# Peptides against a protein of PDB entry 2AZE, part 68

Target 1, 148 residues: chain A of PDB entry 2AZE
Amino acid sequence: AQECQNLEVERQRRLERIKQKQSQLQELILQQIAFKNLVQRNRHAEQQASRPPPPNSVIHLPFIIVNTSKKTVIDCSISNDKFEYLFNFDNTFEIHDDIEVLKRMGMACGLESGSCSAEDLKMARSLVPKALEPYVTEMAQGTVGGVF
Target 2, 101 residues: chain B of PDB entry 2AZE
Amino acid sequence: GRLEGLTQDLRQLQESEQQLDHLMNICTTQLRLLSEDTDSQRLAYVTCQDLRSIADPAEQMVMVIKAPPETQLQAVDSSENFQISLKSKQGPIDVFLCPEE

## One batch from the design tools (peptide; aimed at target 2 D77)

Design b1_p29_6_s4 (made by RFdiffusion4, then SolubleMPNN; from b1_p29_6, 12 letters changed)
Fold by OpenDDE base, seed 5:
Structure b1_p29_6_s4 (fold): chain B 148 residues (1-148), chain C 101 residues (1-101), chain A 29 residues (1-29)
Amino acid sequence: as target 1 above (148 residues)
Amino acid sequence: as target 2 above (101 residues)
Amino acid sequence: MFTRLSGPSRIVMTKTSTPSTLDYTLVPV
């Protein structure tokens, strides 16, 4: 019946929207964990050293990185006011945002790739509000979306 | 019947979406609080050692770009063109090179 | 320590190519 068809369309629309929101939530959780873990790491390191790191030895968030082979020729043009940059490469390059960098550093505790040990999971749970802990557990188990 | 089943499914999906929205709000709020905390921002940094763990400076040249919010980035990586363009409206852009060990 | 780029520069590097296009806006954490 037409009524059933209409509801099926709506059902599918809602399912897809929920799936998208699940992905967004997972990314937000990973960002939160990675950021808090980074801050915690650096706080501990500075406490142990009894001082902050030297100037120009660190890069604060946010940032992006660009990497390419050391054999790649790069022509860089910079405006006088430094508002505009143009890079021309003679070969391929990679761009990574700061979140990706933090993930690769292990700041998200391997939660993003299913490589979360028991200790990693404990750390991840400790870095989110109580309300988000169950979802972190589901992420680690790969069971997100069980409501479907 | 089928109609009743679909109706029930839609109600359940609505509840699920509301729960997700709530969790997303919590998470977004936490991120905003972190961005507003000066001590957290002071400690939110990576080192040369961190970046070397991502891309080895012995083999790769690594540039770090720091730009103001809303900076436009356009990149083309193809057989015919390899280019990155940055345009800021809110302030200067800084680019750093990660040194080799 | 990091070295800041201050003006026009030419850097020699080896090429790695894959077809892709990125267009996005930087946002603070």
Scores: peptide ipSAE 0.178, ipTM 0.874, DockQ to the pose 0.226; fails the geometry check
OpenDDE base, seeds 1, 2, 3, 4: peptide ipSAE 0.141, 0.173, 0.146, 0.029; ipTM 0.872, 0.873, 0.872, 0.849; seeds 1, 2, 3, 4 fail the geometry check

Design b1_p29_7 (made by RFdiffusion4)
Pose (drawn by RFdiffusion4):
Structure b1_p29_7 (pose): chain A 148 residues (1-148), chain B 101 residues (1-101), chain P 29 residues (1-29)
Amino acid sequence: as target 1 above (148 residues)
Amino acid sequence: as target 2 above (101 residues)
Amino acid sequence: SYYINGEAHSGTKTYEIDTTYGITNLIPL
């Protein structure tokens, strides 16, 4: 019984590591797909009607987004060297990642929620190496859990 | 008995984790190659029209923050106001708005 | 209240910004 207790806690410890690693693997696959998809969208758009986009109309990754109501008062304080910043808000605001932005743009082909059309899924499968194809299929069905 | 049952479980979980680590390894390698790729990095950008479909600078205000790696972001819910604090240990941070308002 | 990636939050939250792979990830501290 004593030895069995030790094996059970070790089993539960491993089950926790696997559950954490599955979520990490899924997020990484989405990033791999989203980044590749964004790059190919821009590579194609730069062909159509030549001259690369003006530098001010473009934002390179990585970045963070903060949005609040147009009325919301913001108070900005900056350190000399611009290493430190402080913002005060008199209302609710939202903070978003670039990967979240890319997902909302549909760059991950709806795979973030299994919301893929046949074309979306085909696109997602082609942007990932063959060894990751089964796991992409698992993500598309939502049958990722059960903890293998 | 149960001891063999738990031992067999530990073997399944060991093999499953080895497989997951392998796939993660392939996955992070793909991401590393993308980060080392100059043409991809040059093309890894979003337009102002992109940031619109997720929050347009017509009704809502949009702020872009670009801080070097390892910088800290603290968000605070005071008794009366909200705050965002950014502390970069190395390198300056950049902040700007979107053109359409 | 305020939102991070569409999730509601309150209180004080501190994150480290990770850009190892050219994408921003928020790591809780």

Design b1_p29_7_s1 (made by RFdiffusion4, then SolubleMPNN; from b1_p29_7, 12 letters changed)
Fold by OpenDDE base, seed 2:
Structure b1_p29_7_s1 (fold): chain B 148 residues (1-148), chain C 101 residues (1-101), chain A 29 residues (1-29)
Amino acid sequence: as target 1 above (148 residues)
Amino acid sequence: as target 2 above (101 residues)
Amino acid sequence: SYFINGEEKTGTHIYKIDTSFGLSKLIPL
């Protein structure tokens, strides 16, 4: 009885660990899809324009953004070596990492919310190694949650 | 019996986790390759229009932060004001407004 | 309140910026 109880505890621990890894894998897949999709988009755009954009007109990854109203008063203190910044805002702000930005741009094909069209799913599958395609399909269907 | 069943479950879970680990390794490998690919790096950018498109509908100022790995970001909401602090240990932090603003 | 990746926050929240894969991810500390 005690042995069985111990094994049940272990089983639950493993199930939780697997669940965590599933979440991590899903995030990694989304990052890969988003990144590749972004690159593909920009490659196509540059080909159409027959030139790359001006260097100072784009923001390269990685980045974080802070957005606030243009009316917000911002005071900034910077250390001499620029290792430390302190911003004071008189109003609310939003912070986004580039992963979130790419997701909101649709670069993850709506896979992050399980809201993929047939075309979105096709694109998503095309942007991952073959071994990951089944998992992408499961993500799109919202069926991720098994032991695998 | 119960013991045999639990033992079998644990073995199956171990196999499942190993398969999961394998997929994660594939994914992380691909991500690392992408991050190290020169052409991908060149094309890995967004525009100010992209950035504004994901913000609230209100007219926004967009500030871009280019920080070294492991930079600490602290956000504070107090009765006095709102604050963002950045602390890097690996190098200088670059902050600028979205170029197209 | 303020927002981090669309999630509403109050008080103090600390993150580290992870750029291990060429992207930035805010990881809670």
Scores: peptide ipSAE 0.759, ipTM 0.938, DockQ to the pose 0.902
OpenDDE base, seeds 1, 3, 4, 5: peptide ipSAE 0.757, 0.758, 0.757, 0.757; ipTM 0.937, 0.938, 0.938, 0.938

Design b1_p29_7_s2 (made by RFdiffusion4, then SolubleMPNN; from b1_p29_7, 12 letters changed)
Fold by OpenDDE base, seed 2:
Structure b1_p29_7_s2 (fold): chain B 148 residues (1-148), chain C 101 residues (1-101), chain A 29 residues (1-29)
Amino acid sequence: as target 1 above (148 residues)
Amino acid sequence: as target 2 above (101 residues)
Amino acid sequence: SYYINGKEQTGTHVYKIDTSFGLSKLIPL
């Protein structure tokens, strides 16, 4: 009886760990798809333009963005070595990491919300190694979370 | 019996976790390869138009932060003000407005 | 309130910026 109880506790622990890893894998897949899709987009755009964009017109990864109203008053204090920044805002702001930016740009093909069209899913599958394609399909269907 | 069933479940979960670990290794390997590929990094950029497209419809100022790994970001909403604090231990932080602004 | 990756936040929140794969991710501390 006690042995069974111990095993049940262990079972639950393992299930939880698997769940966490599934979440991590999904995020990693989204990052891969988004990154590759971005690169592909830009490569095509540069080919069409027959030149790269002006160096100061683009923001290279990695980055974080902060957006706020243009009317927001911002005070900034910077350490002499630029290791520390302090921004004070008189109004609300938004912060986005580049992964979130890419997702919102559609670079993850809507896979992050399970809102993939047939074409989106096709693109997503094409941007991952073969071994990950089944998982991408499951993500699109919202069926991830089972034990395999 | 109950014991046999639980034992079998644990074996199956172990196998599932191993398979999951394998997939994660594949994925992280691909990501590392991408991060180390010069051409990919050259093309890994967004435009100011991209950044504005993901912001609220209201006209926004977009500030870009280029920070070293493990930089700490603290956001504060207090009765006095809104605040963002950045603290790096590995190098200087670069902050600038979206280039096309 | 303010927003982190679209999620409304109040009070104080601390993150580290992870750039392990050439992207940035705000990880809660």
Scores: peptide ipSAE 0.744, ipTM 0.937, DockQ to the pose 0.912
OpenDDE base, seeds 1, 3, 4, 5: peptide ipSAE 0.741, 0.742, 0.741, 0.742; ipTM 0.937, 0.938, 0.938, 0.937

Design b1_p29_7_s3 (made by RFdiffusion4, then SolubleMPNN; from b1_p29_7, 12 letters changed)
Fold by OpenDDE base, seed 3:
Structure b1_p29_7_s3 (fold): chain B 148 residues (1-148), chain C 101 residues (1-101), chain A 29 residues (1-29)
Amino acid sequence: as target 1 above (148 residues)
Amino acid sequence: as target 2 above (101 residues)
Amino acid sequence: SYFINGEEKTGTHLYKIDTTFGLAKLVPL
């Protein structure tokens, strides 16, 4: 009886670990798709324009952004060495890491929310190694979560 | 029996986890390759138009933060005000407004 | 309240910026 109990505990532990890894894999896939899609977009744009964008017009990864109303009053204190910043806002703000920014830009093809068109899904599949294509398909269908 | 059933389940879960680990390794390898490729790095950028596209461009200001790895970010909502603090241990932090504003 | 990656937050929250793969990820501490 004790042996079976121990195995049941271990079973539950493994199931939880698998669930966590599934979430991590999905996020990694989204990052890969978003990054590659961004690079392709920019490559195409530069080819069409026959020139790179002006240096001061683009922001390279990695970055995070803070957005707030243009009416928000912001007080900023910066240390001499710029190692520390303190911002005070008189109203609410939003923070986004660049991964979230890319998702909202559509770089992950709507896969993050299961909102993929047939064309979006085709694009997403094309941006991952062949071994990951089935998982991308499952993500789009919302069927991820089962045991392999 | 119960014991045999549980044992078999654990074996199947082990195989499933190994397959999952394999897929994760493939994915992380691709990400590493991308992060180390100079051409990809050159093309890994967004525009201010991109940044404004995720917010109301007429109503929002966009501040960009470029910080060293492991920089700490603290956000605070108090009865008195809203606050963001940044603390880096590896170098200076660069903060600027979206240039097209 | 405020928002971090689209999630509504209140009070105090601490994050670190993870840049392992050349992207920035806010990781809760």
Scores: peptide ipSAE 0.771, ipTM 0.940, DockQ to the pose 0.921
OpenDDE base, seeds 1, 2, 4, 5: peptide ipSAE 0.769, 0.770, 0.769, 0.766; ipTM 0.939, 0.938, 0.940, 0.939

Design b1_p29_7_s4 (made by RFdiffusion4, then SolubleMPNN; from b1_p29_7, 10 letters changed)
Fold by OpenDDE base, seed 4:
Structure b1_p29_7_s4 (fold): chain B 148 residues (1-148), chain C 101 residues (1-101), chain A 29 residues (1-29)
Amino acid sequence: as target 1 above (148 residues)
Amino acid sequence: as target 2 above (101 residues)
Amino acid sequence: SYYINGEKKTGTLVYKIDTTFGLAKLIPL
């Protein structure tokens, strides 16, 4: 009985660890897809334009963005070495990391929400190594979570 | 019996975790390669239009923060005011508005 | 309230910016 109880505890521990790793893997896959898709988009755009965009017209990764109403008053204090910033806002703000930005841009093909069209899924699969394709399919179907 | 069933479950879970680890290794390897690829890094950019497109439809001010790894970001909503604090230990932080603004 | 990656937040929250693979991810601390 005690042995079985110990194994039950171990089973639960492993299940939880697997769940955590599944989440981590999904995020890594989304990052890979989003990044590759962004690069692909920009490569195509530059080819169509026959030139790179103006240097000061684009923002390279990595970045974080803060957006707020243009009417928002912002006070900024910066340390002499620029290691520290303090922003005070008189109204609400939004913060996005570039991963979220890419997701919202559709660079993850809707895979992040399991809302992939057939074309989106095809694109997503094409942007990962073959070994990851089955997992991408599972993500799209919302079937991730079972035991492999 | 119960013991046999649990033992079998643990073996299956071990195999599943090993498969996950393998997939994660593949994925991290790909990401590392991308981060080291000069051409990919050159093309890893968004436009200000992209940034505004993901925000509220209302006209927004978009501030871009380029900070060193492990920079701390603190957001505060208090009765006094709204705040964002940035603290870096690895170098200076660069903050600027989208050029179109 | 404010928003982090589209999620409504209140109070004080602390994140670190992880850039392990060339992207920036806000990780709660």
Scores: peptide ipSAE 0.739, ipTM 0.938, DockQ to the pose 0.905
OpenDDE base, seeds 1, 2, 3, 5: peptide ipSAE 0.733, 0.736, 0.737, 0.738; ipTM 0.937, 0.937, 0.938, 0.937

Design b1_p29_8 (made by RFdiffusion4)
Pose (drawn by RFdiffusion4):
Structure b1_p29_8 (pose): chain A 148 residues (1-148), chain B 101 residues (1-101), chain P 29 residues (1-29)
Amino acid sequence: as target 1 above (148 residues)
Amino acid sequence: as target 2 above (101 residues)
Amino acid sequence: STHSHHFTIKNKYGFADLDGVTSFQLSFS
């Protein structure tokens, strides 16, 4: 019984590591797909009607987004060297990642929620190495859990 | 008995984790290659029209923050106001708005 | 009645990483 207790806690410890690693693997696959999709969307758009986009109309990764109501008062304070910033808000605001932005743009082909059309899924499968294809299929069905 | 049952479980979980680590390894390698790729980095950008479908600078205000790696972001819910604090240990941080308003 | 949230911007593989938090929002109770 004593030894069984030790094996059970070790088992539960491993089950927790696998559950954390599965979520990490899924997020990484979505990033891989989203980044590759964004790059190819821009590579194609730069062909259609030549001259690359003006530098001010473009934002390179990595970045963060903050949005609030147009009325919301914001107070900005900046350190000399611009290493430190402080923002005060008199209302609710939202903070978004670039990967979240790319997902909402549909760059991950709806795979973040299994919301893929046949074309979306085909696109997602082609942007990932063959060894990752089964796991992409698992993500598309939502049958990722059960903890293997 | 149960001891063998738990030992067999530990073997299944060991093999499953080795497989997951392998796939993660392939996955992070793909991401590393993308970060080392100059043409991809040059093309890894979003337009103002992109940021619009997720929050347009017509009704809502949009702020873009670009801080070097390892910088800290603290968000605070005071008794009366909200705050965002950014502390970068190395390198300056950049902040700007979106053109359409 | 102050509640703080701490994130670290790791910029892994060209992505901004806020400790696995992709979206965050604060509002009045």

Design b1_p29_8_s1 (made by RFdiffusion4, then SolubleMPNN; from b1_p29_8, 9 letters changed)
Fold by OpenDDE base, seed 3:
Structure b1_p29_8_s1 (fold): chain B 148 residues (1-148), chain C 101 residues (1-101), chain A 29 residues (1-29)
Amino acid sequence: as target 1 above (148 residues)
Amino acid sequence: as target 2 above (101 residues)
Amino acid sequence: STTTYNFTIKNKYGFADLDGVHHFTLSKP
């Protein structure tokens, strides 16, 4: 029946939307964990050193990075007002945003890849509100998609 | 019947989506609070050592880009070379290498 | 031949957002 077909289309649309929201929520959770973990790390480090680091020794969020081989030849042109930059590379380069950097630093406790130790998972859970803890556990186990 | 089954499925999916929306709201609220907390923002930094941990300094150089919002980044792949173009409309762009490099 | 990739850098919750792309690579064939 046409009515059933219409509902099936709607069902599929909702399933896809839920899938997208699951992905968005996971990323938001990772951002929260990574950020809080970074902050507590730095707070502890500054307390141990009894001073903040020199301003020119740290890079505050937000940022992006470009990395390439030291052998890569890079030509750079900069406008007078620094509103425009042009870089030419003769070989492979990579671009990473800050959250990617934090993930690779382990600030997300390996949750992004489901490679959490028991201690990592404990840390991750401690960095989110209680309502999000079950979802963190599901992310670590790779069972988020099994709910639907 | 089939109609009743589909109707029930849609109701269950609606409830599931509402639960997701609720969790997302909790998460975004926390992120907003963090972005508004001056102490947290002061401590939201990485070091050159951190960057070296993700890109072997023996083999790689790392360029840091601090750009205002809405900055356009264009990457071009041509047979002759690769290009990155940065164009800001809201202020100057800061590009630098790690001072310890 | 030439291929162009366009991104807009945004700030979301204090993080850099590159149109949802966290990692991008250009490499020789």
Scores: peptide ipSAE 0.598, ipTM 0.928, DockQ to the pose 0.889
OpenDDE base, seeds 1, 2, 4, 5: peptide ipSAE 0.592, 0.570, 0.024, 0.597; ipTM 0.928, 0.925, 0.838, 0.929; seed 4 fails the geometry check

Design b1_p29_8_s2 (made by RFdiffusion4, then SolubleMPNN; from b1_p29_8, 9 letters changed)
Fold by OpenDDE base, seed 1:
Structure b1_p29_8_s2 (fold): chain B 148 residues (1-148), chain C 101 residues (1-101), chain A 29 residues (1-29)
Amino acid sequence: as target 1 above (148 residues)
Amino acid sequence: as target 2 above (101 residues)
Amino acid sequence: STKTYNFTITNKYGFADLDGVHHFSLSFP
């Protein structure tokens, strides 16, 4: 019946939406872990140094990075007010946002790839509210994806 | 019947989604609190050493872009032209290179 | 061929957010 068909379509729609939200939650968890881990690291480092690092030696979030070979020729055009930039590269380049940088720094404890050590997993769990710990465990085990 | 079964399935999915939403709310609340905490934001930084750790400093140049919100970024990948365009509407864009070791 | 990627940089929870994508890594080989 048409009514049943409509409900079946809706069922599939909801399943897909849930799947999307699961992906979003995983990313949010990674962001939280990465951020808290970064802050913790820097706090400890500053305590050891007994002072903060020089302002010009650090890059605060948010940021984006572009990396390319040192041999790449870059032509840069900048507007007088610095509102517009144009970079021309004679070779390939990569763009990474700050979260990606933090992940590659290990700030997400390898959770993003499901390659956590026991200590990494312990750290990751400690950086999220209790309610999120089971989900962190599932992420580490690669068992996220089911409907609960 | 089939209708009743599907209806029940949808109710179960709704409950599952609600649980998921709850977890997301917890997470976003934490992130919001962190974003509003002055001390956390002060400590939310990376160093050039960090950036060099993810890109071989012997071979790679790292450019840092600090742009205001709503800045448009366009990247073009062609065999003849590799390009990045930045256009801000809310203020100047700061671009600088991460120095080598 | 030519590929063009357009993003709008936003700030969500202190992170760079490009059109709702919370993380990305674009390689242009």
Scores: peptide ipSAE 0.449, ipTM 0.907, DockQ to the pose 0.625
OpenDDE base, seeds 2, 3, 4, 5: peptide ipSAE 0.023, 0.026, 0.024, 0.020; ipTM 0.842, 0.849, 0.838, 0.837; seed 3 fails the geometry check

Design b1_p29_8_s3 (made by RFdiffusion4, then SolubleMPNN; from b1_p29_8, 12 letters changed)
Fold by OpenDDE base, seed 3:
Structure b1_p29_8_s3 (fold): chain B 148 residues (1-148), chain C 101 residues (1-101), chain A 29 residues (1-29)
Amino acid sequence: as target 1 above (148 residues)
Amino acid sequence: as target 2 above (101 residues)
Amino acid sequence: STKTYNFTIKNLFGFSDLDGVHHFTLSKP
């Protein structure tokens, strides 16, 4: 009886760990799709324009975004060597990482929200190794972890 | 009995986790290769127009932070200290605003 | 009340790793 109880505890622990890893894998897949899709978009755009964009017109990964109302007062202190920054805000502000920007741009093909059209899903599948395609399909259908 | 059933379940869960680990390794490998590819690095960019997906520069100020890896970002939410702190260990930090289109 | 958020900026994707945190909002009380 005690042995069975111990194994039940272990079972629950493993189930939780698997759940966490599923979430992590989904994020990794989205990152891969978003990145490759971004690169593909820009490659195509540069080919169409027959030239790269001006250097000062683009923001390379990685980056962080901070946004707030234009009415927000921001005080900024910068160290001499620019290794340290301090921003003080008088109102609400938001911080975003680059992968969120890519997702909102549609670079993850709507897979992150389960809003994939047939064309979106096709694109998403084309941007991952074959071994990951079934998981992409499951993500789009909302059936991830159904075998567990 | 119950013991045998639980033992079998644990074995199946172990196999499932191993499959997940394998898929994750594939993903991390791909991401590493992308991060090391010069052509991919060159093409891995967005524009300020793209940033409208987050906030419209006509209504909001949009600040871009370019910082080296391992830079620490600390955000403090309090009445006494409402701020963002950036501390880099590997090089200078660049901060700029996206102009209104 | 004070809330402090600490992140490490990564090499490829902002401050998120595999924890699913991609943004947050600070609002002065």
Scores: peptide ipSAE 0.386, ipTM 0.906, DockQ to the pose 0.637
OpenDDE base, seeds 1, 2, 4, 5: peptide ipSAE 0.381, 0.383, 0.075, 0.372; ipTM 0.904, 0.904, 0.857, 0.899

Design b1_p29_8_s4 (made by RFdiffusion4, then SolubleMPNN; from b1_p29_8, 10 letters changed)
Fold by OpenDDE base, seed 5:
Structure b1_p29_8_s4 (fold): chain B 148 residues (1-148), chain C 101 residues (1-101), chain A 29 residues (1-29)
Amino acid sequence: as target 1 above (148 residues)
Amino acid sequence: as target 2 above (101 residues)
Amino acid sequence: STKTYNFTITNKYGFADLDGVHHFSLSKP
């Protein structure tokens, strides 16, 4: 009985570790897809325009955005060396990292929410190594979470 | 018996984790290659138009923060005020607003 | 009352990371 209990504890520990790694892998896959899709989009756009965009018109990764109501009053204090910023808002705000922005742009093909069309899924699969394609399929189907 | 079953389960879980580790290694390798590819990094950008599609400046203002690694970001939620504090250790922080369309 | 949230901005594979938090919103008083 005690031996079985010990093994059950170990089993649970391993299951939790696997679950955590699954979550990490999913995020890594989404990052890869989003990044490659973004690069492809921009490469194609620049080729069609026969030139890169103006340097001050684009925001390179990495970045973070803060958004708030247009009516929000913001007071900003900046140190002379720009090492420190202090923003005071009279209303609530939101913060998003770059991958979140890319997801909302559709760069992850809707895979992050399982809202993936057939075309989106095809695109997603094309942006990962062959070994990851089955996992992408599982993500799209919402079947990730089981044991391999 | 139950003991044999549990032992078998643990072996299966070990195999599953090994497969998972392998997939993660493949993925991280790809990401490292992308991060080290100059052409990819040059093309890794969004536009203010992209950001407007996420948070339309007609309704929302969008502020962009480009901060060096290890920058501390503190958000404060109080009944009196809402605050963001940024403190960098590695260099200057760049903050700008996305213009309206 | 006052709530304080602390994040460290890191760079992971070219992406900005806020301690694994991709979206953050303040609450209303």
Scores: peptide ipSAE 0.604, ipTM 0.929, DockQ to the pose 0.877
OpenDDE base, seeds 1, 2, 3, 4: peptide ipSAE 0.602, 0.602, 0.086, 0.020; ipTM 0.928, 0.928, 0.852, 0.840

## One batch from the design tools (peptide; aimed at target 1 E94)

Design b1_p30_1 (made by RFdiffusion4)
Pose (drawn by RFdiffusion4):
Structure b1_p30_1 (pose): chain A 148 residues (1-148), chain B 101 residues (1-101), chain P 30 residues (1-30)
Amino acid sequence: as target 1 above (148 residues)
Amino acid sequence: as target 2 above (101 residues)
Amino acid sequence: SLSVEFEYTIVKKDGSVEEKSHISFLKMSH
């Protein structure tokens, strides 16, 4: 019974590591797909009607987004060297990642929620190495859990 | 008995984790190659029209923050106001708005 | 890196502190 207790806690510790790792693997797959999709969208757009986009109309990764109501008062304070910043808000605001932005743009082909059309899935499968194809299929069905 | 049952479970979980680590290894390698790729980095950007479909600078205000790696972001819910604090240990941080308003 | 690598700290009104290495989405409200 004593030895069984030790094996059970070890089993539960491993089950926790696998569960964390599955979520990490899924996120990484989505990033791999979203990044590659964004790059190819821009590579193609730069063909259509030449001259690369003006530098001010473009934002390179990595970045963060903060949005609030147009009325919301914001108080900005900056350190000399611009290493430190402080913002005060008199209302609710939202913070978004670039990956979240790319997902909402549909760059991950709806795979973040299994909301893929046949073309979306085909696109997602082609942007990932063959060894990751089964796991992409698992993500498309939502049958990722059960903890294998 | 149960001891063999748990031992068999530990073996399944060991093999499963080795497989997961392998796939993660392939996955992070793909991301590393993308980061080492100059042409991809040059093309890894979003337009102002992109940031619109997720929050347009017509009704809402949009702020872009670009801080070097390892910088800290603290968000605070005071008794009366909200705050975001950014502390970069190395390198300056950049902040700007979106053109359409 | 193409991903955001920050340390996040969330301080709630009741004083509880929540730490994360990555946040995809965060909304602050009352």

